# Designs tried in a protein design run: peptides against a protein of PDB entry 7PB4. Part 112

Target 1, 105 residues: chain A of PDB entry 7PB4
Amino acid sequence: KMLNIKEYKEKLLSTLGEFLEDHFPLPDRSVKKKKKNIQESSVNLITLHEMLEILINRLFDVPHDPYVKISDSFWPPYVELLLRNGIALRHPEDPTRIRLEAFHQ
Target 2, 218 residues: chain B of PDB entry 7PB4
Amino acid sequence: DALQMAVGYFEKGPIKASQNKDKTLEKHLKTVENVAWKNGLASEEIDILLNIALSGKFGNAVNTRILKCMIPATVISEDSVVKAVSWLCVGKCSGSTKVLFYRWLVAMFDFIDRKEQINLLYGFFFASLQDDALCPYVCHLLYLLTKKENVKPFRVRKLLDLQAKMGMQPHLQALLSLYKFFAPALISVSLPVRKKIYFKNSENLWKTALLAVKQRNR

## One batch from the design tools (peptide; made by RFdiffusion4, then SolubleMPNN)

Design b2_p8_3_s3 (from b2_p8_3 with A2L E5K)
Fold by OpenDDE base, seed 2:
Structure b2_p8_3_s3 (fold): chain B 105 residues (1-105), chain C 218 residues (1-218), chain A 8 residues (1-8)
Amino acid sequence: as target 1 above (105 residues)
Amino acid sequence: as target 2 above (218 residues)
Amino acid sequence: LLIEKLLE
C-alpha cells in the first residue's frame, strides 16, 4: 500500500512536471551581479514541481501536521497559484504555513 | 537631487527623528509625481518605486499614488515587471492596487524593453482571469501577449467556461477571437464578427503622459 | 485531480 502510494505520487509528479515546466516556468533571473558587497543572499527559488513534491511529502510523512512553512525559496506566484486553485490552503492561525488540500473530499 | 532624495526616502523608509513624518512623505511623493509627469522616470527609479508600491510598505493611498506615477522616461525593465508580479502575489497590496497594476501594465506594455520573461508569466496571468475585478484587464494583457504557442485546448475550455459563467463579455470575446485566429480548429463556436475590439480604456489615466513619452523617444 | 485543479 505504501509503495503504491509512493509510485502514484511519483507518477503524478512526473506527469505534472512536464506540464508545470511548460506552462509555469521560473523566469530567468538575470542576476546582474552588481558587485555591491551586500550579500544579497541569492535566494534559490525552487520549481513548482519541487514545491508540490514538498507539500505532498509532508502530507504523507506527517499527516497530523501536514503544513509546510513558506520559505524564501517559495516563489510568491507559485504560492498564489496553489492557493487560488484550491490546491493548497493556508494554516488558519499561521499564514506562513500551507498544506496540500485533501482532494478526496 | 530632489528625486534621488525622494526615492531614497521610499526605499530606506522614514528616518525616525522627523516629527513631521506625514509632511515629509507628502513632499517626497509630490517630487516623484512632478518629475514622473513632466519628464518620466528612469528605469532604475521605476524598479525601486514599483516594488515599494506593491510591497505593502506604505498605506494604500500612498501606494496608489506611486503606481499612478510609474511613467517611464524611455523604457521599463522587464525585470521590474517580473518582480512586481511577485510582490502582487504576496497579498500585501489591496485589490484596487492589483487592478491598477494591470491597468498600468497594459498602458505601459509598449515601453517594456523585452517581452521574453513576461511571456513566461503567461500562465500566471491566465490564472488571474478568475478574478472578476481583474478579468477585463487581464484579457487585454493576454491579448497583447498571446502567441500561437499559448493557445492550448485547456485554455480554450477555461475561456469558454468563463464565458458561460460571466456571459459574452467584450473583453472575453476579444481574447477568444484572437485564440480562434491562431487555432481555428480549437474553437468550433461561431464568434460574432466584431469589427471593433473593445477593451476598457486602461490607458485613460496615462493618456497624456504616454503621448509625451512617445514624443520624447522619437 | 491536481492537474484538473491546475487546469481549472
Scores: peptide ipSAE 0.257, ipTM 0.890, DockQ to the pose 0.122; fails the geometry check
Fold by OpenDDE base, seed 5:
Structure b2_p8_3_s3 (fold): chain B 105 residues (1-105), chain C 218 residues (1-218), chain A 8 residues (1-8)
Amino acid sequence: as target 1 above (105 residues)
Amino acid sequence: as target 2 above (218 residues)
Amino acid sequence: LLIEKLLE
């Protein structure tokens, strides 16, 4: 049963990967470090694929508390996209936490 | 320089000890407004002030005034626009500020130095069509950004569904007409041949400023 | 379903 869930997860993520890359790519932060000390927090942004993987993993690993804390690596447009489309939900008491919405078929 | 002091004030925030915080804020805001409308702002100044206006650091009235004076001397950096879109999604700005931003983006579109990164945001802008307040301005923006590669069956379906919901709006028809131009096989519906594309005049707020910018860059 | 929600 666990193997089937992992395989399903991997297949789902692989199928989504191409679509997500094509339609919702990260902006190239090729902002050449011109020397001005704007502490652009060197926060490495993760892809939408990686974000979904984190959310799915949390749902499977900790189903009783499936919420993930929004980190600085979460690009705000991705968070908004997931929330607006009903893919993710905010924690009712903590807006810094989101969970994958159960696709109740 | 008075402008540098004003920008520095907004960037660093008000120093706690000033008894006349409101007077100081108004002074610096007027300085930015005066320079922006007379000469325009440098790309670096726009980068700083645009983020401040959208970050929720100040109240809505201040943010609105800052955003209204985001007038370039020459160009706007596409990086500033990408950063701005991120701030819009954080949800710390008002709905009116979001509308104003899209109006600004359409009005200033030709002054953005590059479009490559903005084109990558196409899907995010398209998702914002569902917001009734943003829809007219987002349609106009998408009309400016749309390439053949962006015209997909699922987007056509979404536009047709939106038209079914809200009626045959001029801004939706303009975008659908462009989609039909790029991919006629995807749109079986006969669109009325509109000789004139009518978008809401988002540029009216900056009409005089835009004329001045064009004159300086000739 | 996930793709459909992303396409909405």
Scores: peptide ipSAE 0.259, ipTM 0.889, DockQ to the pose 0.121; fails the geometry check
Fold by OpenDDE base, seed 3:
Structure b2_p8_3_s3 (fold): chain B 105 residues (1-105), chain C 218 residues (1-218), chain A 8 residues (1-8)
Amino acid sequence: as target 1 above (105 residues)
Amino acid sequence: as target 2 above (218 residues)
Amino acid sequence: LLIEKLLE
């Protein structure tokens, strides 16, 4: 059962990954290279695929507290996309935490 | 100079000690407005001030005024637009500010130095079509951005569904006509051959300023 | 379902 869930998860993520890369890619960071001194906090933004993977993993690993803290690596447009489409929900008391919406209800 | 001091004020925030915070803010805001409308702003100044206007650091009235004076001297950096979209999604700006931003983006579109990164945001802009207040301006933006590769079956379906819900709006028809041009097989519906594309005049707020920018860049 | 929600 767990293996099937993991395989299903991987397949789902793989199928989603292609779609997400095509339609919701990260902006190319190419602008950061030239001017040395702006300590623009090199916050490594993660892909939407990686974000979903984190959310799904949290749901499976910690089902009683399936919330993930929004980090600086979470690109705001991705967070908004997930929330707007009902894919994720904010914690009612902590807006910095989000969970994957249980699609099986 | 006065502009650098004003930009620095907005960037660093007010120094706590001044009882006349509002007067100081107004002075700096007027400085930015005056320079922007007379000469335009440098790309770096727009980058800073645009983020401030959308970050929710100041009140809606101040943010609106800043955004209205985001007039380039020459060009707007594409990176500034990408950052701005991120700020819009943080949810610290008002709905009116979002509308104003899209109006600004359409109005200033030709002054953006590059479009490659903005084109990557196509899906995010498309998702904003569901917002009734944004829809007319987003359609106009998408009309400017749409390439053949962006015309997908699911987007066609969404536009048709939106048309079914909202009626045959001129801005939706304009976008659908462009979609049909790129992918005629995806749109079976006979669209009236509109000889003229009609979008809301989003640039009206900046009409005089835009003329001045075009004259300076000639 | 997730894809459908992203497409919705």
Scores: peptide ipSAE 0.251, ipTM 0.890, DockQ to the pose 0.118
Fold by OpenDDE base, seed 4:
Structure b2_p8_3_s3 (fold): chain B 105 residues (1-105), chain C 218 residues (1-218), chain A 8 residues (1-8)
Amino acid sequence: as target 1 above (105 residues)
Amino acid sequence: as target 2 above (218 residues)
Amino acid sequence: LLIEKLLE
C-alpha cells in the first residue's frame, strides 16, 4: 500500500512536471552579474514542481500538521497560483504556512 | 540631483527622526511626478519605484501616485515587470493598485524592452481573468501577449465559461477572436465579426505622457 | 485533480 502511494505520487509529480514547466515556467532571471555589491541574496527559486513535491510530501509525512512554511525560495506567483486555484490553503493563524488541499474530498 | 534624492528616499525609507515625514514624502513624490511627466524616468528609476509602489512599503495613496508617474524616458526593463508581478502576488498591495498596475502595463506595453520573460508569465495573467476587476485589463494584456502556442483547449474552455458567466464583454470577445484566429478548430462558437477590436478601457491615464514619450524618441 | 484545479 505504501509503495503504491509513492508510485502514485511519483507518477502524479511526473505528469504535473511537464505541464507545469510548459505553462508556468520560472522566468529566466538573467542575473547579469553586474559587479554592483548589492547583496541581492540570490535566493534560488524552486520550480512549481518542486514546490508541489514539498507540499505533497508534507501531507503524506505529517498528515496531522501538513503545513509548509513559505520560504524565500517560493516564488510569490506560484504561491498565489496554488492558493487562488484551491490547490493550497493558508494556515488560519499563520499566513506564512500553506498546506496542500486534500484532493480526495 | 533632486530626482536621485527623491528615489533614494523611497528606496531607503523615511529616516525615523524627521518630524515632518509627510512634508518630506510629499516633496519627493512631487519631484518624481514632475520629472516623470516632463521628461520620463530612466529604466533604473522605474525599476526601483515600481517595486516600491507594489511592495506595500507605503500607503495606498502614495503607491497610486507612484504608479501613475511610472512613465519611461525611453524603455521599461522587462525585469521590472517580472519583479512587479511577483510583488502583486505577495498580497501587500490593494486591489486598486493591482488594477492600476495592469492598466499601466497595457499602456506601457510598447515601451517594454523585451517580451520573452513576460510571455512566460502568460499562465499567471490568464489565471487572473477570474478576477472581475482585473478581467478587462488582463484580456487586453493577453491580447497583446497571445501567441499560437498559448491557445490551448483548456484556456478556450475557461474563456467560454467566463463568457457564459459574465456575458458578451467586448474585451473577452476581443481575446476570443484572437484565439479563434490562431486556432479556429478550438472555437466552434460563431463570434461576431468585429471589424475593429476596441478595448473600451484603452483610454489610459497616460495618454498625454505617452504621446510626449513617442515624440521624444523619434 | 491537481491538473484540473490548475486548469480551473
Scores: peptide ipSAE 0.256, ipTM 0.891, DockQ to the pose 0.123; fails the geometry check

Design b2_p8_3_s4 (from b2_p8_3 with A2L E4K)
Fold by OpenDDE base, seed 2:
Structure b2_p8_3_s4 (fold): chain B 105 residues (1-105), chain C 218 residues (1-218), chain A 8 residues (1-8)
Amino acid sequence: as target 1 above (105 residues)
Amino acid sequence: as target 2 above (218 residues)
Amino acid sequence: LLIKELLE
């Protein structure tokens, strides 16, 4: 049963990955290296695929607390996309935490 | 100059705990408004101020006024638009600000220097069609952005579903007609031959300013 | 269902 869930997860993620890369790619940030010394921490944004993987993994690994904290690596449009489509939900008491919805019904 | 001081105020925030915070804010806001409507703003100024308007740093009234004066002298940087969309999604701006942003984006579309990155945002804009308040303006934006490659079966289904829910809206019909033009095989439904495409006049707020910008850049 | 709708 666990193996089937993992395989299903991988298949789902792979199928989603191609779709998400095609239709929801990250914008090419021309990091104009403006030399200004402000260590603007080049926040490395993760892909939507990676974000979903994190959410799914959290649900399986910690089902009693399936919430993931939104990091700076989470591109806001991706978060909004997941929330708007009902794929993810915000924690009722902590808006910085989100969980995968699809498996809680 | 006065404009640089005003932009710096909005970027850095109020320096002095002076009792006259509101007067200072109003002074700087008026400076930005005056320059924007007379001469337009530089791309760098728009970059800074647009992010401020959408970040929720200031109140809705201030944000609305800033956004209304995002008038370019020459061009708007595509990067500014990409950043703005990110801020829009953080949810710190009001619904009215979101509507105003899309109206602005449609009105200023021709002044954006490049379209490569904004075209990558197509899916995000398309997802915003579900918002009833945004839908008319998003349809107009998508009408401007849509390429043959964007016309996919799943998007056609979503548009048809939306039409079933909302009825035959003129803005939705306009977008569907464009989709049918690019991919006639995906849309079997007979669309009424509308000779006139009717979008909400998003440009009305900036009509005079846009004419002035076009005249300066000739 | 929503993931299916996105994938279909």
Scores: peptide ipSAE 0.049, ipTM 0.846, DockQ to the pose 0.127
Fold by OpenDDE base, seed 4:
Structure b2_p8_3_s4 (fold): chain B 105 residues (1-105), chain C 218 residues (1-218), chain A 8 residues (1-8)
Amino acid sequence: as target 1 above (105 residues)
Amino acid sequence: as target 2 above (218 residues)
Amino acid sequence: LLIKELLE
C-alpha cells in the first residue's frame, strides 16, 4: 500500500511536472551580472514541481500539521496559483504557511 | 537632479526624522509625475518605481499615483513587468492597484522591449481571468500575448465556462475569436463574426502621454 | 479533482 502511494505520488508529480513546466515555467532571469553590489539575495527560486513535491511530502510525512512555511525560494506567482486554484490553503492564523488541499474528495 | 532625489526617496523610504513626511512625499511624488508626463521615465526609473508601487511599501493613494505616472521615455524592461507580476501575487497591493496595473500593462504593451518573458507568464495571466474586476483587462492582455501554442483544450474549456457564467462579454468574445483563429477545431461554438474587435477599455489614462511618447520616439 | 481539472 505504501509503495503504491509512492508510485502514485511520483506519477502525479511527473505528470504535473511536465504540465507545469510547459505552462508555468520560471522566467529566465537573465541575471546580467551588472557589477552593482546590490545584494540581490540570489535566492534560487524553486520550480513549481519542487514546490508541489514539498507540499505533498509534508502532507504524507506530517499529516497532522501539513503546513509548509513559504520560503524566499517560493516564487509568489506559484504560491498564488496554488492558492487560487484550491491546490493549497493558507494557514488560518499564519499566512506564511500553506498546505496542500486534500485531493481525497 | 530632482528626479533622482525623488526616486531615491521612494526607494530608500522616508527617513524617520522628517517631521513633514507628508509634504516631502508629496513633493517627490509631484516631481516624478511632472517628469513622467513631460518627458517620460527611464527604464531604470520605471523598474524601481513600479516595484515600489506594487510592493505595498506606501499607501494605496501613493501607489495609484505612482502607477499612473509609469510613462516610459523610450522603453519598459520586460524584467520590470515580471517583477511586477511577482509583487501582485504577494497580495500587499489593493484590488484597485491590480486593476490599474493591468490597465497600465495593456496601455504600455508596445513599449515593452521584449515579450519573451512576459509570454512565459501567460498561464498566470490566464488564471487571473476568474477575477471579475481583472477579466476585461486580462482578456485584452491575453489577446495581445496569445500565440497558437497557448491555445490549449483546457483553456478553451475555461473560457467557454467563463462565458457561460459571465455571458457574452465583448472582451471575452475577442479572446475566444482569437482562440478560434488559431485553433478552429477546439471551438465548435459559432462566434459572432465581429469585424472590429473593440476592447471597451482601450481608452486608457495614458492616451495623451502615449501620443507624446510616440512623437518623441519618431 | 482540482489537479485533474488543471490537467484535463
Scores: peptide ipSAE 0.049, ipTM 0.846, DockQ to the pose 0.161
Fold by OpenDDE base, seed 5:
Structure b2_p8_3_s4 (fold): chain B 105 residues (1-105), chain C 218 residues (1-218), chain A 8 residues (1-8)
Amino acid sequence: as target 1 above (105 residues)
Amino acid sequence: as target 2 above (218 residues)
Amino acid sequence: LLIKELLE
C-alpha cells in the first residue's frame, strides 16, 4: 500500500512538473546584481513543483497536522495560485500556514 | 533634491521622533506627486515607490496616491512589475489598490522596457479573471499579452465558462475573439463580428500624463 | 478535479 502511494505521488508530481514549468515558471532573476546594497534577501525561491511536493509530503508524514509554514522560499504568486484554485487552504487561526486540500473524490 | 528626500522618507519609513508625522508625510507625498505629473519619475524611483505602495507599509489612502503618480519619465522596468505582482499576491493591499494596479499596468504597458518576464506571468493574470472586480482590466491586459502559444484548450474552456456565468461581456468577447484568431479550431462558437474592441478606458486617469510622456520621449 | 482543471 505504501509503495503504491509513493508511486502515485511520483507520477502525479512528474505529470504536474511539466505543466507547471510551462505555464507557471519562476521569473528569471537575471537581474544583474547592480551593486546597490538593496539587501535583496538572497532567498532562493523554490518551484511550484517543489512547493507541491512539500505539501504532499507533509500530508503523508503528518496527517493530523498537515500544515506547512510559509517560508521566504515560497513565491507569493504560487501561494495565491494554490489558495485561489482550492488546491491549498490556510490555517484558520494562522495565515502563515497552509495545507493541501483533500481532494475528496 | 526634494524628490530624493521624499523617496528616501517612504523607503526608510518615518523617523519615530517627528511630532508632525502627518505633515511630513503629506509634504513628501505632494513632492512625489508634483514631480511625477510634471516630469515623470525615473525607473529606479518607480521601482521603490511601486513596491512601497503595494507592500502595505502605509495606509490605503497613501498607497492609492502613490500608485496614481507612478508615471515614468521614460520607461518602467519589467522587474518592477514582476515584484509588484508578487506584492499583490501577498494580500496586504486593498481590492481597490489591486484594481488600480491593473488599470495602471494597462495604461503604462507600452512604457515597460521589456515584456519577456511579464509574458511568463500570463498564467497568473489568467487566474485573476475569476475576480469580478479585476476581470475587465485583466481581459484587457491579456489581450495585450496573448500569443498563439498561450491559447490552450483549458483556457478556452475557462473563458467560455466565465462567459456562461457573467454573460457576453465586451471585454471577454474581445479576448475570445483574439483567441479565435490564433486558434480557430478551439472555438466552435460563432462570435459576433465586433468591429470595435471595447475595453474600459483604464488610461483615463493618466491621459494627460501619458500625452506629456510621449511628448518628452519624441 | 481541481488539479485536473488546472492541468487540462
Scores: peptide ipSAE 0.050, ipTM 0.847, DockQ to the pose 0.167
Fold by OpenDDE base, seed 3:
Structure b2_p8_3_s4 (fold): chain B 105 residues (1-105), chain C 218 residues (1-218), chain A 8 residues (1-8)
Amino acid sequence: as target 1 above (105 residues)
Amino acid sequence: as target 2 above (218 residues)
Amino acid sequence: LLIKELLE
């Protein structure tokens, strides 16, 4: 049962990943190279796939506290996309924390 | 110069000690407005001020005024638009500011230096179609951005569902007609052949300024 | 279901 869930998770993530990469790619970082001095906070943005993976893993690993803290690596458009589509929910008391919505209820 | 001082004020924020915070803010805002409408703003100035307007650093009235004077001297950096979209998603700006931004984006679209990164945001703009206040302007933006590769079955379904919900709106019809042009097999519905595309005149707020920008860049 | 709808 756990193996099937893991395989299903991986398949879901893979299928979602392809879709999300095609339709919701990260902006190309290419603009950062030329001008030295703007301390553009080198915050490494993660892909939407990676974000979903984090959320799913948290749900499985810590089901009693499935919330993930929004880091600077979370691109705001991705967070908004997940929230608007009901894929994720904000913590009622802490807007900096989000969880994957349990679609199986 | 006065403009640099004004931009610096908005970027760094007000120095705590001045009792006349509102007067100082108004002075700097007027400076930005005057330069923007007379000469336009440099791409760097737009980058700074646009982010400030959308970040929620100041009140809605100030943000609205800043956004209204985001008039380029020559070009707008695509990076500024990408950053702006990120700020919109943070949710610190009002709904009216979001509407104004999309109006601005449509109005200034031709002055954006590149479109490659903006095209990558296609899915995010498309997701905003469900917002009734944004929908007319987003349709116009999507009409400007849509390429054949963006026309997918799921987006067609969403547009048709939206049409079923809100009726045959001119802006939706315009976008659907473009989709049908790129992918006729995906749209079985007979769209009335509208000879004229009707979008809301989003540029009306900047009409005079846009004419001036075009004249300067000739 | 929503994920499925997004994927379909």
Scores: peptide ipSAE 0.047, ipTM 0.843, DockQ to the pose 0.120

